# Peptides against a protein of PDB entry 1IK9: the designs that were tried, part 3

Target 1, 211 residues: chain A of PDB entry 1IK9
Amino acid sequence: MERKISRIHLVSEPSITHFLQVSWEKTLESGFVITLTDGHSAWTGTVSESEISQEADDMAMEKGKYVGELRKALLSGAGPADVYTFNFSKESCYFFFEKNLKDVSFRLGSFNLEKVENPAEVIRELICYCLDTIAENQAKNEHLQKENERLLRDWNDVQGRFEKCVSAKEALETDLYKRFILVLNEKKTKIRSLHNKLLNAAQEREKDIKQ
Target 2, 207 residues: chain A of PDB entry 1IK9 as posed
Amino acid sequence: MERKISRIHLVSEPSITHFLQVSWEKTLESGFVITLTDGHSAWTGTVSESEISQEADDMAMEKGKYVGELRKALLSADVYTFNFSKESAYFFFEKNLKDVSFRLGSFNLEKVENPAEVIRELIAYALDTIAENQAKNEHLQKENERLLRDWNDVQGRFEKAVSAKEALETDLYKRFILVLNEKKTKIRSLHNKLLNAAQEREKDIKQ
Target 3, 195 residues: chain B of PDB entry 1IK9 as posed
Amino acid sequence: MERKISRIHLVSEPSITHFLQVSWEKTLESGFVITLTDGHSAWTGTVSESEISQEADDMAMEKGKYVGELRKALLSVYTFNFSKESAYFFFEKNLKDVSFRLGSFNLEKVENPAEVIRELIAYALDTIAENQAKNEHLQKENERLLRDWNDVQGRFEKAVSAKEALETDLYKRFILVLNEKKTKIRSLHNKLLNA

## One batch from the design tools (peptide; aimed at target 1 I191)

Design b1_p8_5_s1 (made by RFdiffusion4, then SolubleMPNN; from b1_p8_5 with S6E)
Fold by OpenDDE base, seed 2:
Structure b1_p8_5_s1 (fold): chain B 211 residues (1-211), chain C 211 residues (1-211), chain A 8 residues (1-8)
Amino acid sequence: as target 1 above (211 residues)
Amino acid sequence: as target 1 above (211 residues)
Amino acid sequence: SSMSSEPP
């Protein structure tokens, strides 16, 4: 079972933060449990796949698009732009929410909730879930931090090896050229010496022919 | 103001998860506000630096060590090992906690709390803090994940450049040696040719003298 | 050979 808790404000009680818990199995489309609390009272309702389908049909909306709007409304709360307005009657236990567009507001969904007999248990479970989520996220943060520190060390090692390889390539090229120049100069000197010996031998032979 | 919320179980109500919020400015040693809730009622108390010092003195414990034990007890809850036992009288509003060692249990601290008139507000604020902490931790997780993916890309880039540099160094060395061998072989051939010409010239001169 | 520093 997945769950999400969001803060909402009711139009009837704009100064009181309410908490909307939505819990589901696999997908919101298969149905969900909605729980509303003000930190003292709690109300719960189960929304079936059939109800979601009916609401989508009544809105003439494609089911996947409707579930996409439900997800935005119910899992994100009002958001920073008051795009969703929440209403709840504590007397009728009727919960409904509207999507506010620039020139049009429309009811996106409505659910009958039931007042929970023991709201303290629901509130405790909600707080427990928040604390578990905090602990899981902290453990994930610590893991990601250690992994980032590892990757940074590994990057620095490879970078340092790369720089050494570049420098070693340049040094190798320079050293090989120096060695090659030396050996080539020795061979050039030997060629010049042999050529001069040939010239001298030819000049001596020409002198010996000329007596 | 920093805060921590932990789950605790009271000896009197072992089946009911309680939540212990501790809030402080800078350090626990400077004093803290303690809030206990069962999800229906809330109790709060302020613990001064003077009370912390007095409790440390009464225990004959160094203040920093005492605050270290307070931090473990109050900010971590019971922990997995029941090392800390929490007691609260709803009638007297007397909260106390004990440290359980193998053969000894001792009272680590005690505080008078006051029942909050509007527990719903305290509970809402506690849930809000949990949700804010979840959002902050999620944002941090997303940041760390993106940074991890960046560092992995950067590592792969440098690794690929390093491998190319290694291969290019080996190729350069091989190419330079091949070129050098070719040029040296040409010079060796020229030296051999000149040496043979010198030998022939010497042999012809020796024939001319014998003739 | 272009590699040699000595004159041709």
Scores: peptide ipSAE 0.017, ipTM 0.856, DockQ to the pose 0.003
OpenDDE base, seeds 1, 3, 4, 5: peptide ipSAE 0.015, 0.000, 0.012, 0.012; ipTM 0.854, 0.854, 0.855, 0.855

Design b1_p8_5_s2 (made by RFdiffusion4, then SolubleMPNN; from b1_p8_5, 3 letters changed)
Fold by OpenDDE base, seed 3:
Structure b1_p8_5_s2 (fold): chain B 211 residues (1-211), chain C 211 residues (1-211), chain A 8 residues (1-8)
Amino acid sequence: as target 1 above (211 residues)
Amino acid sequence: as target 1 above (211 residues)
Amino acid sequence: STFSSEPP
């Protein structure tokens, strides 16, 4: 089961933070359990796939689009721009929420909730879920931090090997050219010496012909 | 202010999860606020630096070591091996906890708590803190994940540059040797040609003398 | 010659 807890404010009690828990299997479209609490009382309702389909039809909205809006409202709370408004009557146990657009507000959905007999158990389980989620997220963060430190070391090691390879390539090129010049100059000196010996031999032969 | 919430079980109510909140400024040694809740009732107490010093003295423990044990008990709950036991009397509002070693259990500390008149506010604030902590940890996780993906790209880029540098070094060495051999063989051919010309000139001069 | 620092 997947679960999301969001902080909401009710129009009837704007000074008291309420918590909206939604739990579902696989997809929100297949139905969900909704739980509302003020930290003292709790109210719970089950919303079926058929009710979700009926609310989408009543809104004249395509079901996938409706479920997409339902997900935003119920899993994010009001959001950063108070785009959703929540209403709950403790007398009727009727919960409804509205989407506020710039020029229009409309009811996005409504649910009947039932008052929980043991709210303390629901609140304890909600706090347990929050603490378990914190611990899991901390463990993931520590894992990612260690992985980042590993990747940074591995990057520095390859970077240092790359810089050494560049320097070694430049040094190799320079050394090969130096060695080549030495051997080439020896061969040039030998060619010059042999040319001078040929010139001297030709000059001696020309002297021997001239007696 | 720093805060930690832990899940604990009271010896008097082993089937009901309680939550132990500890809040402090800078160091636990400077004093802290302790809050106990069962999700319906709440109890709070302030523990001063003088009370911490007195409890350390009463235990005949060095203050820094005592605060170190206090931190383990109060910030981790029982721990993974149930090394701490928690007791609370709802009648006397007396809270005490014990450290369980293999052969010995001893009282680690005790506090008087006061029953909170508005437990719903304390519970709502506790849930708010948990939700804010979840959101902050999720944002850190997403940041570290993006950083991890960046570091992995940067590593792959440097690795690919390093491999290209290695291959380029080997290709350079091979090409330089091929070019060197070509030029050297030309010079060796020139030296051989000049030696043959010298031998022919010497043989012609020896024929002219025998003539 | 491309490799020689000395004149030809």
Scores: peptide ipSAE 0.019, ipTM 0.855, DockQ to the pose 0.004
OpenDDE base, seeds 1, 2, 4, 5: peptide ipSAE 0.018, 0.017, 0.014, 0.014; ipTM 0.854, 0.855, 0.854, 0.854; seeds 1, 2, 5 fail the geometry check

Design b1_p8_5_s3 (made by RFdiffusion4, then SolubleMPNN; from b1_p8_5 with S2T S6E)
Fold by OpenDDE base, seed 5:
Structure b1_p8_5_s3 (fold): chain B 211 residues (1-211), chain C 211 residues (1-211), chain A 8 residues (1-8)
Amino acid sequence: as target 1 above (211 residues)
Amino acid sequence: as target 1 above (211 residues)
Amino acid sequence: STMSSEPP
């Protein structure tokens, strides 16, 4: 079961932070459980897939688009943009929420909730879920931090090997050229010496013919 | 202000998860606020640095060691090891906790709490802190995940450059040796040709002297 | 005098 808790402010009680919990299986489209609490009382309702489908039809909205708007309203919390307004009557147990556009608000959904007999149990379970989520996220943070430190070490090792490879390539090229020049100069010197010996032998032969 | 919330079970109410909140400035040694809740009622007490010092003296324990044991008891929660036992009387508002050793338990601390008049506000603030901590940890997780993906890309880039550098070094060595052998063989052939010309010229000169 | 042989 997936669960999301959001802080909301009710239009009727703007000074009191309320908590909206939504719980669902796989997809919000298959239905969800909604729980509202003020930290003293709690109210719960179950919304079926058929109710979601009916609300989409009543709005003349495609079901996937409607569920997409429900997800933004119910799971994102009141993001700092007053895009969603939440209303609840404790007397009627009627919960509804509106989407605020620039000059128009429209009701995006409405649910009948039931007052929970043991609100303390619902509140304890909500706090337990928050503490479990904190522990899981902390464990994930520690894992990601250790993995980042590993990747940084591995990067520094490969970088240092790469720099050594570049320097070794340049040193190899320089050494091979130096050796090549030395041997080439030795052979050029030997060729020049042999040419001079041939010229001297030709000059001596021309002297011997001229007696 | 640093804050830690832990789930605990009271010896008197083992079926009811209680929440122990501890809040402090910089260090637990300077004093702390303790809050206990069952999700319906709340109890709060302030523990001063002087009370912590007195409890350490009463235990004949060094203050830093005592604070270290307080930190384990109050901030670690009831880890799955029953090392700490929590007791609370709602009638006397007396909270105490014991450290369980193999065959001996001893009282590690005791505090007088006061029943909060508006427990819903304390519970709402506790849930808000949990939700803020979840949001902060999620943002940190997303940051660490993006950094992990960056470091992995950078590692793959340097690794690919390193492999290309290794291959280019081997190719350079092979090419330079091939060129060196070609030029060396050309010069060796020219040296052999010049030596043969010198031998022929010497043989012709010896024929001309005999003629 | 290292005669710099021109590279080939």
Scores: peptide ipSAE 0.016, ipTM 0.854, DockQ to the pose 0.004
OpenDDE base, seeds 1, 2, 3, 4: peptide ipSAE 0.015, 0.006, 0.006, 0.006; ipTM 0.854, 0.855, 0.854, 0.855

Design b1_p8_5_s4 (made by RFdiffusion4, then SolubleMPNN; from b1_p8_5 with S6W)
Fold by OpenDDE base, seed 3:
Structure b1_p8_5_s4 (fold): chain B 211 residues (1-211), chain C 211 residues (1-211), chain A 8 residues (1-8)
Amino acid sequence: as target 1 above (211 residues)
Amino acid sequence: as target 1 above (211 residues)
Amino acid sequence: SSMSSWPP
């Protein structure tokens, strides 16, 4: 079961923060449980997949698009101020919400709720879920932080190995050239020496022929 | 102001989850506000720095050590099961908690609370704080996740550059050796050719003398 | 052809 809790303000009670819990299995489209509380009273209602389909049809909206708008209204939490307006009658237990566009507001959905007999239990369960979610998110944050620190170390280690590899490549090239120049110069000196010996031998033979 | 909310079970009501909120400025040692709720009623009390000091003295404990134990009891949330026992009388508004050691339990602290007239407001504020904390932790999680993905990309990029540098170093060494062997073999061939010319010139001169 | 081993 997935759950989302949002703070809302009712048009009837704009100074009192209310909490809207939505709970669903797999997808919101399959239906959901909606729970409203003011921290003293609670109201709950089940919305079926058939009711969601009917509301989409009544709006002349494709079901997936309607569920997408429903998700924004009911699950966004503190979305952009005043994009959605929430209405609830404690007398009729009728909950409805509107989407506010620049020049037009329209009803996005409506649900009948039932007053909960034991609101304290619903409120306790809601607080428990918040505390569990905080603990899970904190544990995830600590894990991600430790992983970030690990990845940063691993990056620095590879960077340092890369820099050493670059320097070692340049040093190797320089050393190989130095060694090659040394050996090449020795061979060039030997070639020059042998040429001089050939010239001298030719000059001596030319002297021996001239007697 | 810092705040921590924990779930607790009272010895008097072990089947009902209660919530313990502790709020403080800068350090818990400077004093704190404690709020207890069962999701219907709320009780609050202020604990001063002087009261904390007195409780430490009454326990014959150094203040910093006492505050350290107080922090574990009141702020740990769901610590290890049964390490701390919480007691509250709704009649006397007396709250106390015990530390359970293997063979001995002792009272760690005690506070007088006052019944809150508007518990719904305290409960709403508590839920609001939980929702804010969830939102902040989620935003931090998303940031850390994006940073981890960045660091992983940066690591892969440096690793790929390092591997290319290693391969380029080996290729450079091999190419330099091949080129050097080629030039060296040419010089060795020239040396051999010049030696053969010297030998032939010496043999021709020896023939000219014998002739 | 005697490929002279390097280093010499």
Scores: peptide ipSAE 0.014, ipTM 0.860, DockQ to the pose 0.004
OpenDDE base, seeds 1, 2, 4, 5: peptide ipSAE 0.015, 0.012, 0.013, 0.006; ipTM 0.859, 0.860, 0.860, 0.860; seeds 1, 5 fail the geometry check

Design b1_p8_6 (made by RFdiffusion4)
Pose (drawn by RFdiffusion4):
Structure b1_p8_6 (pose): chain A 207 residues (1-76, 81-211), chain B 195 residues (1-76, 83-201), chain P 8 residues (1-8)
Amino acid sequence: as target 2 above (207 residues)
Amino acid sequence: as target 3 above (195 residues)
Amino acid sequence: SVLDSFRL
């Protein structure tokens, strides 16, 4: 059981703002209840599933394509106009294309005996919605704060692992260098003794 | 300018639900407007900064402590009474085995209730709209952080596993380069023996 | 590279 409460402007009353409340079960296609209120009175109407299928035929439209038009227009490049007569309780709306507009929907609403009850329930629904949302935003704010910390934690764990690696690498290399250089000392020594022995042989050949 | 709309029950009409709307600027301490509505009529009252502090004195409470009680009672066990004939509104606090009048307001019937009711409904719809948008922004940030975390965690796994492969990998290379030095040393020694 | 600088 879902609903949408939207605010609309009627052509015959651009001064005051009205409210449209549409409620259904699962899908608009199966039918819906529509209520119009100016904050004092309320007018209500119903549209059955069969009435929707028929209206789509009379409009030469694919049924799902027609329901799509109803969703854009009633549940808030597509321009829509709304008219209402308090004298007749007739409510209709048209889609305004280029130079060509057409009747998209018409409802004979009935003035409600208990406007206050309807208005109170509507406001109550809105307040409940505001409430459910805040609880959700709070749950997400906490999850957000938890992740901001869980990242900072592991980020630090990362920097430490890297810094530990660099300290270990340089430490190993330092030891290596020492050993390798000691051997180099022995090579240079031997190499030079050899040279010396060559120069001594060379001197015996020459004298 | 902030506001809170609460759903309340009056002692003289537990059947019907009323709505209490409280509005202010910065803090209740500087005064506020309170509106009571049953969806048909509406009653309003203004409470100045001067009256509030005055009430804090009659009670001998710090203006802060007194405003605190109002916040708990008016912005949502608290009991509410209203006489449509006198427009007098008062509310009490109920503790274990006692109750006491906590405050009152002389409200006045509003001339155009529909206007007030329309503005209240409009506010609620805007609030729903802003809240749904924030739920999206925070939803995506929750996603970005989830991804960013997996990234770094992966970097950590890779980094730690590298530090643990370092001693073994570097030591092999050192053996290789070292064995070359030794070979030279042997060769040189052998040459020296030649001579 | 550092260890290669020790290569003959």

Design b1_p8_6_s1 (made by RFdiffusion4, then SolubleMPNN; from b1_p8_6, 4 letters changed)
Fold by OpenDDE base, seed 1:
Parts: sequence; C-alpha cells; structure tokens
Structure b1_p8_6_s1 (fold): chain B 211 residues (1-211), chain C 211 residues (1-211), chain A 8 residues (1-8)
Amino acid sequence: as target 1 above (211 residues)
Amino acid sequence: as target 1 above (211 residues)
Amino acid sequence: DLLDSFLD
C-alpha cells in the first residue's frame, strides 16, 4: 500500500490547516482510502475504481487524465499556485475539490466521508507514519551521503593515478628518446669515422699510382 | 531552534502511542520545551538550564553525562532495549522518566506539564513539522541521488581515461622500441658495409705492394 | 617525427 499525507486548507476554515491522507494499492486509479483531519476530528471514506471511472465519465474526461488531476490535487495538496480548492462540510460529511484555471473552475471530484469514532487513533497512526517516513528518509540520506563520500574518494584516487600515468608516459617518452639519441649518435660517429678511413685509403692509393 | 519528535509508551497507557516533542536552542542543556500528546490532548512544559543543572546535582551526576542521558531518553525515545520508562499522570500533569539498567532503575528526570487548551493546534503544528521534515529530507535525498549519479559517471570517465592512458603507455613503449630497432639495424648494416669496403681496399693495397 | 630526424 502506498500512502501520502498533504496539508490542505478548506474554504470553510481557511485559518486551520487540515491534513489529507490518501492510501492506495499500486495506482490511484484502482481506488483509494481518503482520511481528512483537523488534529481533533477525523473523517474517512473509500473511493472505488468504479467511482473514479464514473467521475471521469461524468466530467467527460479521459480516465488517465482525470487520475492525473486527482494525483495532483489529493497527493500534492493545492500546490504553490492554489490551483486546487478543497471544501468539506462537517454536517453532511461531503468533501469536494475544484480545479481553478484562469477562465474556468470546475469540480474535480467529490466524496462522502464518515466521521471516525476514535480520531485520536487515526491521528496517532498518521503521526507514526510521518515519524517512520522521517526515519526511513534519514537512513537513506545517511546511506547516500556515505556512498557519495566513497565515490568522491574513489574519484580522487583514480584521478591521481591518471595524472601520474600521464606524467609517467611523458617521462617514459623523454627518457627513451634521450637513450635512443645517445646510441644513434654513437653509431653516426662510427659511420663518419669509417667513411673518413675509406676516403684516406682511396687518396693514398691514388698517390701510389701517380712515380 | 532544534526540534525532535519521538514516539513513547507511558506505563499507565502501554497500548497508546504518545508523542514526545522536545524543542531547544543549540544545546539541550540550555533548557528545552517539552510537549506530550496522545493525538487528542496535549501537555507542554518548559525546562530551564537551572532545572537541568539542579536535577543533575540532585542525582549526583555530572551535568554533561546527565544531559547525555536526557538526550537519549527524550530525543530517541525508549530505544529498542526499553532502557527508558516514561510515566505521566493526566491528573497531576506530572511527567517523569526512568533509566532501567540490569540491577538498578533510577529516576532520570521529572517535569510539571500544563494541559494545552487547544490541543488540535499543537497536533496540527506537530504534523506540519513532520511533513516539512519529510519534504526537506526528500529534497536532500533527490539532491544526494543526483550527485551520486554524477560522481559515478565522473568516476567511470576518469577510470576509462586511466585505462586508456595505461594502454597508451604500453603501446608507446612498444612502438618506440620497434622504431629504434629499425633505425639501429639500418645503422649497423651501414657500419658493416663500410667495414667490408675498408677490408677490401686494404687487401688490394697489400697485393699491389707484393707485386 | 623526432625519430625521422635520426634517419637522416
């Protein structure tokens, strides 16, 4: 089961933060359980896949698009642009929400809720879920932080080895060329010496032919 | 201000999860605000630095050690070993907690709390803090995940460049030796040819002198 | 190439 808690403001009680919990299996379109609380009272309702399909049909909206709007409204809260408006009557237990666009506001959905007999239990369970989620996220953050520190060390180690390899390649090339120059110059000197000996021997023979 | 919420179980109500909020400035030893709630009622008290010092003195415990035990009890909850026991009387508004060791249990601290007139506001603010903490931790998690993915790419890139540098160093050494052997063999062949020409010229001159 | 300068 997936779960999301969002803070919302009701049109009837704009000064009182309410909490909207939505719980679902795999996908919101399969249906969900909605819980509303003001920190004293709680109200719960179940919305079936058939009700979601019917509401999409009644709105003449494609089901996937409708579920996409439900996800934004119910799982994200109003958002920073107050694009969604929430209404609840404690008398009728009727919850409805609207999407506010520039030129058009329309009802996005409506649910009959039931007042919970033991709201304190719902509130405690909601707080427990928040604390568990905090603990899980903290453990995940500590793990990712340790992994980032490891990867940064490993990166620095490879970078330092790479820089040493570059320098060692340049040093190898320079050393090999210096050694090759020495050996080649020795061979060049020996070639020059042998050529001079041949020229001298030819000049001596040409003198001996001329008595 | 720092804040920690923990779930606790009261000896008087072991089936009902309570929430213990502690709020402090920089260090717990400077004093703190404690809030207890069962999801319906709330109780709050302020503990001063002087009260913490007095409680440490009354216990004949070093203040830093006492604050270390307060931090474990009040900020971590009972922990997995039930080392801390929490007691609260709704009638007297007296909260106290004990440390349970193998051979000794002792009172660690006690506070007079006051019943909050509007517990729903305290509960809403507590839930808001939990939701804000979840959002902050999620944003931090997403940041760390993106950084982890970046560092892993950067590591793979440097590792691949390092492996190419190693291979290029070995290839350079092999190529330079092959080229050097070719040039050296050419110079050796030229030296041998010049030596043979010198030997032939010397043999011809020795024939001309014997004639 | 530095090696070509040695052929000469």
Scores: peptide ipSAE 0.029, ipTM 0.859, DockQ to the pose 0.742
OpenDDE base, seeds 2, 3, 4, 5: peptide ipSAE 0.028, 0.028, 0.025, 0.028; ipTM 0.859, 0.859, 0.858, 0.859

Design b1_p8_6_s2 (made by RFdiffusion4, then SolubleMPNN; from b1_p8_6, 3 letters changed)
Fold by OpenDDE base, seed 5:
Structure b1_p8_6_s2 (fold): chain B 211 residues (1-211), chain C 211 residues (1-211), chain A 8 residues (1-8)
Amino acid sequence: as target 1 above (211 residues)
Amino acid sequence: as target 1 above (211 residues)
Amino acid sequence: SLLDSFLE
């Protein structure tokens, strides 16, 4: 089961933060349980897949698009742009919400809620879920931090090996050239020496012919 | 201001999860505000630095050690080993907690709490803090995940450059040796050719003298 | 070494 808790402001009680919990299985399309609380009272309702389908049809909206709007409204709260307005009557237990566009407001959905007999239990369970979520997220943060530190070490190690490889390549090239120059110069000197010996032998032969 | 919310079980009401909020500035040693709730009622008390010091003295415990025990009790709840037992009288508003060791139980601290007139406000604020903490931790998780993915890419890039550098070093060495062999063999051939010319010139001179 | 074969 998935769950999301959001803060909402009711039009009737804009100074009192309300909490909207939505619970569902796999997808919101399959239906959901909605719970509203003000920290003293709680109200719950179940919305079926058939009700969601009927509301989409009544709105002349494609079901997937309608569910997409429900998800934005109910799982995000009003959002930072107050795109969604929430209404609840404690007397009638009628909950409805509207999407406010610049020039058009329309009712996106409505639910009948029932007042919970033991609101404290619902509130306690909601707080427990928040605390469990905090603990899970903290454990995930610690894991990701440790992995980040590991990856940074591994990166530094490979970087250091790469720099050593570059330096070793340059040093190897320089050393090989130096060694080659020495050997080549020795062979060039030997060639020059042999040419001089040939020149001297030719000069001596020319002297022997001239007697 | 720092805050921690923990679940506790009261000895008097072990079936009802209570929530213990502790709020402090920088360190618990400087004093703290304690808030208890059952999701319907709330109780709050302020504990001063002087009270903490007095309790440490009355226990014949070093202050830093006492504060360390307070931190374990109040910021962790009972912990997974039920090392701390929490007691609260709704009638007297007296809160106390004990540390249970194998052979010894001792009172670690006690506080007089006051019943909050508007518990719903305290509960709403507590839920708001939980939701804010969830949002902050989620944002941190997303940041760490993106950084982890970045570091993994950077590691792969350096690893690939390192492997290319190793291969390039081996290829360079092989190529330089091949080129050097060719040039050296050419010089060796020239030296051999010059020696043969000297030998022939010497043989011709020996013929001219015999002639 | 490959270098020794060069000196030869």
Scores: peptide ipSAE 0.030, ipTM 0.859, DockQ to the pose 0.567
OpenDDE base, seeds 1, 2, 3, 4: peptide ipSAE 0.027, 0.027, 0.028, 0.028; ipTM 0.859, 0.859, 0.859, 0.859

Design b1_p8_6_s3 (made by RFdiffusion4, then SolubleMPNN; from b1_p8_6, 3 letters changed)
Fold by OpenDDE base, seed 3:
Structure b1_p8_6_s3 (fold): chain B 211 residues (1-211), chain C 211 residues (1-211), chain A 8 residues (1-8)
Amino acid sequence: as target 1 above (211 residues)
Amino acid sequence: as target 1 above (211 residues)
Amino acid sequence: SLLDSFLD
């Protein structure tokens, strides 16, 4: 089961933060359990896949789009822009929420909730889930931080090896050219020496012919 | 103000998870506010720096060591090893906790709490703090994940450049040697040709003298 | 080395 808890403000009690828990299996489309609490009382309702389909049809909205709006309303909270407003009657246990657009507001969904007999247990379980989620997120953060530090070390090591490889390539090229120039100059000197010996031998033979 | 919430089990109510909130300024040594809740009722007490010093003295424990034990008991929860046990009387509002070692248990601290008149507000604020902490940790996780993915890309890019540099160094060395060999062999051939011309000229001159 | 075989 997946779960999301969000803070909401009810139109009836705007000074009191309420908490909306939604719990579902795999997809919100398959149905969900909704729980509302004010930190003293709790109310719970089950919403079936058939009810979600009926609400989508009643709004003349495609089911995937409707579920997408449900996800934004119920799992993200109202957000900073009051795009979703929440209403709950403690007397009728009727919960409904509206989407507020610039020039139009419309009811996005409505649910009948039941008052929980033992609200303290629901509140304790909700706090436990929050503490578990904090601990899991802290462990993930510590892991990711250690991995970041590892990747940064590994990057610095490869970068330093790359820079050494570049410098070693340039040094190798320079050294090979220097060695090659030395050997070529030796061979050029030997060629010049042999050419001079040939010229001298030819001049000597031309002198021997001229007696 | 720093805050930590932990789940604890009271010896008097072992079947009911309680929540212990500790709030402090900079250091736990400077004093703290302790809040206990069962999800229905709440109790709060203030512990001063002087009370912490007195409790350390009463135990004949060095203050820094005592504060270190307070931090483990009150901020980490009991942990998996039941090293700390918690006691609370709802009648006297007296909270105390013990450290359990293998062969000895001792009282580590005790506090008088007061029953909160509006527990729902304390519980709502506690849930709000948990949700804020979850949101902050999620944002940190997303940041660290994106940074990990960046560092991994940067590592792969440098690694690929390094491998190309190694291969280019080996290819350069091989190409330079091949070019050098070709030029050296040309010069060696020219030297051999000039040497043979010198030998032939010497042999011709020796024939001209014998003739 | 390849170089030594060419010096000779």
Scores: peptide ipSAE 0.031, ipTM 0.858, DockQ to the pose 0.554
OpenDDE base, seeds 1, 2, 4, 5: peptide ipSAE 0.029, 0.028, 0.030, 0.030; ipTM 0.857, 0.857, 0.857, 0.857

